# Designs tried in a protein design run: peptides against a protein of PDB entry 3HUF. Part 203

Target 1, 320 residues: chain A of PDB entry 3HUF
Amino acid sequence: MWIIEAEGDILKGKSRILFPGTYIVGRNVSDDSSHIQVISKSISKRHARFTILTPSEKDYFTGGPCEFEVKDLDTKFGTKVNEKVVGQNGDSYKEKDLKIQLGKCPFTINAYWRSMCIQFDNPEMLSQWASNLNLLGIPTGLRDSDATTHFVMNRQAGSSITVGTMYAFLKKTVIIDDSYLQYLSTVKESVIEDASLMPDALECFKNIIKNNDQFPSSPEDCINSLEGFSCAMLNTSSESHHLLELLGLRISTFMSLGDIDKELISKTDFVVLNNAVYDSEKISFPEGIFCLTIEQLWKIIIERNSRELISKEIERLKYA

## One batch from the design tools (peptide; made by RFdiffusion4, then SolubleMPNN)

Design b2_p26_3_s1 (from b2_p26_3, 10 letters changed)
Fold by OpenDDE base, seed 4:
Structure b2_p26_3_s1 (fold): chain B 320 residues (1-320), chain A 26 residues (1-26)
Amino acid sequence: as target 1 above (320 residues)
Amino acid sequence: DEEEEKKREEKSDEILEEEKKKEEEL
């Protein structure tokens, strides 16, 4: 999201979130959803137009800003952005920090990008919320991204958490739910005058973790908890691989259960499978190797004695 | 993309015209 603040009280000492949309900026406009009043004798009644575009797909992967367009409204002294005069037709900016000078005003409007990128666990929830979140200047997507700051957990009562949720937790992404998204959709008016009124997702996250026994106390309790163990997995998902890496596992990949030979068994403590393969192939598992799902592994990892538990299961199946 | 950009420009111009009318009334 774009946030503006200004020097010399020209924005009345307020910080403001600028959502995607168009804003007339000037001395004689009244602050609302489409206007920014700037108090200076050195600026025009209507001085500039700011247009913030909706986020692109690229912005979801990069954590880049929504495009910020500035047009001077044919003012006597023009508009500058980062000491450069705005072109006659307007200019567009993708920098995360903008110093906007209106005419000869000695004080600048400082615009800065606050990164918020929301990953969804399923396409249905993305389809439901993406439009509204994009209208807040929040990039959204399904795929793993290094720019992801928030992850939407699907609330299915009584279901196990997904691999995506497990990975988001270990990656220290703020897990949120539909209740937080609903709240975000209603805050547009309240944050016009004070950007600090933006809801804190950490409270939502703390409530999710507190009310769900499927989460460990912290990501740090699980990160590298299985250091020194080796696993093999089917090459199924990037999230599953990255999850196992965050556990400190040495990972071997294979394409089929038929590739699990005596050599692989000798080097591997356990095999990680997805639910579909685990359920379909239970009868054909190689002898002398511990096979489990990621969800079964997660149930071990969240325990305080995870290393002892996994060691016992490995030993039990090696001598069975 | 071009139709959404055009709608954003049209809405920008509408806001600009409404504000011109308000400035003429003051």
Scores: peptide ipSAE 0.012, ipTM 0.423, DockQ to the pose 0.049
Fold by OpenDDE base, seed 5:
Structure b2_p26_3_s1 (fold): chain B 320 residues (1-320), chain A 26 residues (1-26)
Amino acid sequence: as target 1 above (320 residues)
Amino acid sequence: DEEEEKKREEKSDEILEEEKKKEEEL
């Protein structure tokens, strides 16, 4: 989201969140959802127009800002952004930090981008929330992204957590739910005079972890917990591969169970499968190798003695 | 409402006087 602050109390010492929309900025406007009052003798009654666009699909992957358009309203001394005079037709900015000078005012409006990118685990939830979140200037998507700051957990009562949720947790992404999204939706109707009043997602996250026994106490308890072990996996999702890497596993990939030869078995402690392959192919598993699902592996990893548990299971199947 | 508006005016005048002093020092 865009946040604006200013020096010299020209914004009354307040930080404001600017959602996608159009704002008239000047001395003789009243603060509301479409106006920003600036208190200076050196600025025009109506000085500039700010227009913040909704996020692009690219912004989800880059964590880039919503496009920020600035237009001078034909003022005597113009408007500058990052020491450059705004063009007659207005200019658009994709920088994360903007220093906006209105006329001869000695104090600048500082606009900065606070990155918030929400990944969804479920396409139906994305379809429900994307429009509302985009209107808050929050990029949304389904795919893994290095720019992802928050992850929406799919609430299916009585289901195991998904690979996406497991990976989001280990990446230290803030896991949120629909309750937090509901809180965000209410924020748009208020003129936020203080950007610090944004709902803290960390409290929601702590409550999710505390109330769900499928999470360890911290990601650090699981990261590199399986260092020194080797696994083989089917060429599955990138998230599954990255999850196993975060566990400290050496990973070999194969295309079919028929590609698992004696050489691969000799170098591999266990085979990781998705549920569909595990259920369909359980009769055709190679002899002398431990095969498990990602969800079965996760149940071992969240235990304090995960290394002992996995070692015992590997030994049990080598001698069966 | 009138006392809050008067306090907002007084604060606005204070900010404008501080701005003027800083503008004279530049």
Scores: peptide ipSAE 0.018, ipTM 0.482, DockQ to the pose 0.023
Fold by OpenDDE base, seed 2:
Structure b2_p26_3_s1 (fold): chain B 320 residues (1-320), chain A 26 residues (1-26)
Amino acid sequence: as target 1 above (320 residues)
Amino acid sequence: DEEEEKKREEKSDEILEEEKKKEEEL
């Protein structure tokens, strides 16, 4: 989201969030959803127009800012951005930091980009929230991105957490829920006046982790927790592979259970399967190897003695 | 519209006069 602040009290000591939309900036306007009052004798009654565009799909992957357009409203002394005079037709900016000088005002408006990119676990939740979040200047998507800051967990009561949720947690992405998204929608008017009133997603995250026994206390409890173990996995998803890598596992890939030979069994401690393969092929599991789902593995990983539990299950099958 | 614009001007002038007093007291 774009945040503006200014020196010399010209914004009345307040930081404001600029959501996507158009703002008339000047001395003789009243602060609202479309106007920014700036207090200075050196500023025109109506001085500039700011236009914040909605996020692009590219902004979700790059973590780039919403496009910031500045137009001077035919003022005597013009407008500058980063010491450059704004052109007669207006100019567009993709820099994360903008110093905006209105006319001869000695104080600048400082605009800075606070990165927030929300990944969704499922398309239904994305379809429900994407429009509202885009109107807050928040890029949204389904795919993993290095720019992703937040992850929306789907709350199905009594369901296991998804692989996407597990991976988001280990990547230290802030996990949020529908309650946080609802809260974001309600604070829109209050944060126009004071950007500090923006709800902290970390508090929502702490509450999710505290109230759900399917999460460890921290990602650090799980990262490299299985260092020195080896697994074989069916090559089904990139997220599952990256999740197992973050656990510190050595990973071998196979295409079918028939590809699991004696050589692979000798080099692997266990086999990770998806739920569909686990349920359909349970009778056809190779003898002498521990087969489990990623959700079953996760239930072991969240335990404080995960290494001992896995070792015990591996031994149980070697002596059976 | 003219009466609303006049009220906006008066309010802007009051704020500018208060700002000027604060600058003269510093």
Scores: peptide ipSAE 0.019, ipTM 0.447, DockQ to the pose 0.030
Fold by OpenDDE base, seed 3:
Structure b2_p26_3_s1 (fold): chain B 320 residues (1-320), chain A 26 residues (1-26)
Amino acid sequence: as target 1 above (320 residues)
Amino acid sequence: DEEEEKKREEKSDEILEEEKKKEEEL
């Protein structure tokens, strides 16, 4: 989200969030959802127009800011952004930091981008929330992104956490739920005059982790916890592969169960399967192979003695 | 609309007078 601050009390010592929308900026406007009052004799009654665009699909993958358009409203002394005079038709900015000078005002408005990109675990929740979040200047998506700052956990009561949730946790993404999204949707009015009133997701995250026994105390407890072990995985999802990599596993991939030959078995401590393949009555695994699901692996990984547990399970099935 | 605009101008002029006083003190 865009946040503005200013020197010399020209913003009355307040910070403000700029959501997607259009703002008239000047000395003789009243602060509201479409106006920013700036207190200086050097600023025109109506000085500039700021327009914040909704996030692009590219912004979800890059963590880039919503496009910031600045137009001077035909003022005597113009408007500058980053020491450059704004063009007559206005200019658009994708920089994360903007120093905006209105006329000859000695104090600048400082605009900075607070990165927030929300990944969703399921398309239904994305469909429900994406519009509202985009109107807050928050890019949203389903696919893994290096720019992802927050991950929406799907809470189905009594279900295991998804692979997406597991991976988001290990990536140190802030896991949030629908309660946080609901709260986030209500703050739009309160943050107009005070950007500090923006809800912190870290409290929500701490509460999720504390109240769910399916999470370890920290990602560090799991990262590289299986270093030195080797697995084979059906190449079904990138998230599953990346999850196993974060565990420190050497991964061999196969495209079908028919590709599980004696050579692959000889180099592999265990085989990771999806639930549909694992639960298939039609699939007899060769004797002496430890096969498990990602969810079963996760239940072992969250234990403090995960390495010992896996070693014992591998040995048990080698001699069965 | 004209009365609200007039009230906004009056407030703007008050702010200008306060800024002038602060500059005379610097």
Scores: peptide ipSAE 0.017, ipTM 0.454, DockQ to the pose 0.029

Design b2_p26_3_s2 (from b2_p26_3, 13 letters changed)
Fold by OpenDDE base, seed 3:
Structure b2_p26_3_s2 (fold): chain B 320 residues (1-320), chain A 26 residues (1-26)
Amino acid sequence: as target 1 above (320 residues)
Amino acid sequence: EKKLEEEREKKSEEILEEEKELEELL
């Protein structure tokens, strides 16, 4: 989200969130959803127009800002952004930090981008929330992104956490739920006066982790916890692969269970299967190897003695 | 402290003079 602040009390000592939309900036406007009052005699009654675009698909992957357009409203002394005069037709900015000078005002408006990118675990929730979140200047998506700051957990009561949720947790992404999204959608009016009234996602996250025994105490307890072990997995999910990498596993990939030959078994401590393959009564598992699901692996990894538990299961199946 | 306050006052006066000149120009 874009946040503005200014020196010299020209913004009344307040920080403001700017959502996607158009704002008239000047001395003789009243603060509302489309106006920003700036208190200086050096500033025109109507000085500039700020236009913030909705996030692009690229912004979801890069964590880049919503495009910020500045137009001078034919003022005598013009408008500058980062010491450059704004062109007559307006200019667009993708920098994360903007110093906006209105006329000869000695104090600048500082605009800065707070990165917030929300990944969703399921397409149904994305479809429900994406429009509202984009109108807040929050890029959204389903695919993994290095720019992802928040992850919406799919809550089905009594279900195991998804691979996406496991991976988001290990990546130190702030896990949130629908309650946080609902609260986030209501803040639009309150943050006009005070940007600090933005809801704290970390409180939501702490509550999720505290109330769900499927999460370890910290991502650091699990990262590289299986270093030195080797696994084989079906080459179907990038998230599953990245999850296993974060555990410190050496990973071999196969395309079908028929590709699990004696050579692969000799180099592999265990095989990770999806639930559909694992639960299939028609599939003969390879002899002499430990097969488990990601969810079963996760239940072991969240334990403090995960390495000992894995070693015991590997040994148990070698001698069975 | 006193010098920093005097420099702030001087800057505030310079800003007030510039604001008066700008009021005549707007």
Scores: peptide ipSAE 0.024, ipTM 0.511, DockQ to the pose 0.020
Fold by OpenDDE base, seed 1:
Structure b2_p26_3_s2 (fold): chain B 320 residues (1-320), chain A 26 residues (1-26)
Amino acid sequence: as target 1 above (320 residues)
Amino acid sequence: EKKLEEEREKKSEEILEEEKELEELL
């Protein structure tokens, strides 16, 4: 989201979130969802127009800012952004930091991009929330992205956490739920006056972990916990692969269970399968190899003695 | 500290005077 602040109390000492939309900026406007009052004698009654675009798909992957357009409203002394005069038709900016000078005002409006990108675990939740979040200037998506700051956990009562949730946890993404998204939607008007009134997602995350025994105390308890072990997996999801890499596993990939030969078994401590393959092909598992789901693996790795537990299961099935 | 505050106050006054002159020009 874009946040503005200013020197010399020209913004009345307040920080303001600018959501996607159009703002008239000037001395003789009233602060609302479409106006920014600036208190200086050096600025016009209506000095500039700020237009913030909704996030692009590219912004979700890059963590880049929503496009920020500035137009001077035919003022005597013009408008500058980063010491450059704004052109007559307006200019668009993708820099994360903007110093906006209105006329000869000695104080600048400082606009900065606060990174917030929300990944969703399922398309239904994305479909429900994407429009509202995009109108907050928050990029949203389903795919894994290095720019993601938050991950929406799907709360299915009585289900294991998803691979996406496991991976989001290990990569230190802030896990949130629909309750946080609902709360975020309600504060849209209140944060116009004070950007500090944004809800703390870390508090939501702490509450999720505290109330769910499927999470370890920290990602660090699980990262590289299985270093030295080797696994084989079906070439399925990138998230599953990245999850196993974060556990410190050596990974071999195969296309079908039929590709699990004696050579692969000799080099592999266990086989990781998705639930669908595990349930459908349980009868056809190769002898002498430990096969488990990612969810079963997760239940082992969250234990303090995960290495001992997995070693015991490997031994049990290797000699069965 | 006091000298920095006095310099800030003086700079604030100079800015306020420049702003008054500019208001007459707008």
Scores: peptide ipSAE 0.026, ipTM 0.519, DockQ to the pose 0.020
Fold by OpenDDE base, seed 4:
Structure b2_p26_3_s2 (fold): chain B 320 residues (1-320), chain A 26 residues (1-26)
Amino acid sequence: as target 1 above (320 residues)
Amino acid sequence: EKKLEEEREKKSEEILEEEKELEELL
């Protein structure tokens, strides 16, 4: 999200979140959802127009800012952004930091981008929330992205957490739920004058972990916990591969269970399968290899003695 | 009032630091 602050109390010592939308900036406007009052004798009554665009799809992958447009409202001394005069038709900015000078005001408005990118586990949840979140200036998507800061867990009571949720946890993404999204969607008016009133997602995450025994105490408990082991995985999902990498596993990929030969068995401790393949083909699993689902593997790795547990299962099936 | 603003500012900084620590741990 865009946050503005200013030097010399020209914003009354307040930080403000700027959501996507249009703002008239000036000395004689009243602070509201479409106006930013700036207190200086050197600033015009109506000085500039700020327009923040909704996030693009690219912004989800890059963590880049919503486009920030600045237009001078035909003022005597103009407007500058990063020491450059704003063009007559206005200019658009994609920099994460903007130093905005209104006329001859000795104090600047500092706009900075606070990265918040929300990944969704399923397309239905994305479809439900994307519009509202985009109107907050929050990029949203389904695919894995290095720019993701938050991950929406679907609350299904009594269901196992998804691979997406497991991976989001291990990559230290803040896991949130529908309750946080609902709260986030209501904060627009409360944060106009105080950006600090933005709801804490980390508190939501701490509460999710505390109330769900399917999470370890920390990502660090699981990261590299299976270092030295080797697995083979059916080439199905990127998230599953990245999850296994974060466990410290050496990963080989195969396209079908028929590709599991004696050579692969000799160099692989276990085979990781998706639920659909595991359930459909469990009768035809190769002899002498431990096959499990990612969810079954997760149940092992969250235990304190995960290495001993996995070793015992490997040995049990090697001699069965 | 001022103490409540300072506590809110401090809590906002702590949240931003915890978020940064989460980012630095990444």
Scores: peptide ipSAE 0.000, ipTM 0.259, DockQ to the pose 0.020
Fold by OpenDDE base, seed 2:
Structure b2_p26_3_s2 (fold): chain B 320 residues (1-320), chain A 26 residues (1-26)
Amino acid sequence: as target 1 above (320 residues)
Amino acid sequence: EKKLEEEREKKSEEILEEEKELEELL
């Protein structure tokens, strides 16, 4: 999201979130959803127009800012952004930091981009929330992104957490739920006055982890916990592969259970399968190898003695 | 003036501490 602050109390000492939309900036406007009052004798009654665009799909993957347009409203002394005079038709900016000088005001408005990108595990939830979140200047998506800051977990009481949730946790993404999204939707008016009134996602995350025994105490308890072991997996989701990499596993890929030959078995400690293959093909598992699902692996990984548990299952099948 | 600046510095420190607590929880 864009946040503005200003020197010399010209914004009354408050930080303000600028959501996608249009703002008239000047001395004689009242602060609301479309106006920014700036208190200086050197600023015109109506001085500039700021226009912030909604996030692009690219912004979800890059964590880049919503496009920021500045237009001078035909003022006597003009407007500058990053020491450059704004053109007659206005200029557009994609920099994460903007120093906006209104006329001869000695104090600048400092605009900075705070990255927030929300990944959804469920396409139905994305379809429900994406429009509202985009209107907050928050990029949203389903796919993994290096720019992802938050991950929306589905509340399914009594179900195992998804691979997406497991991976988001190990990536140190802030896991949030539908309650946080609901709260985030209500603060839009209050954050106009004070940007610090944004909801605390960490408190939501702490509460999710505390109340769900399917999570370890920290990502660090699981990261590289299986270093030195080797697994084979079906060439499935990238998230499943990345999850196993974060566990410190050496990974071999195969296309079908028929590709699990004696050579692969000799180099592999265990085979990771998806639920559908595990349930349907359990009678066809190769002899002398430990086969499990990602969810079964996760249940072992969250235990304090995960390495001992895995070693015991490997030994049981090598000497059988 | 000075009290408002001290309250702002304190809020900036609180935000920076919350960001550090994020890095420690991660």
Scores: peptide ipSAE 0.000, ipTM 0.283, DockQ to the pose 0.020

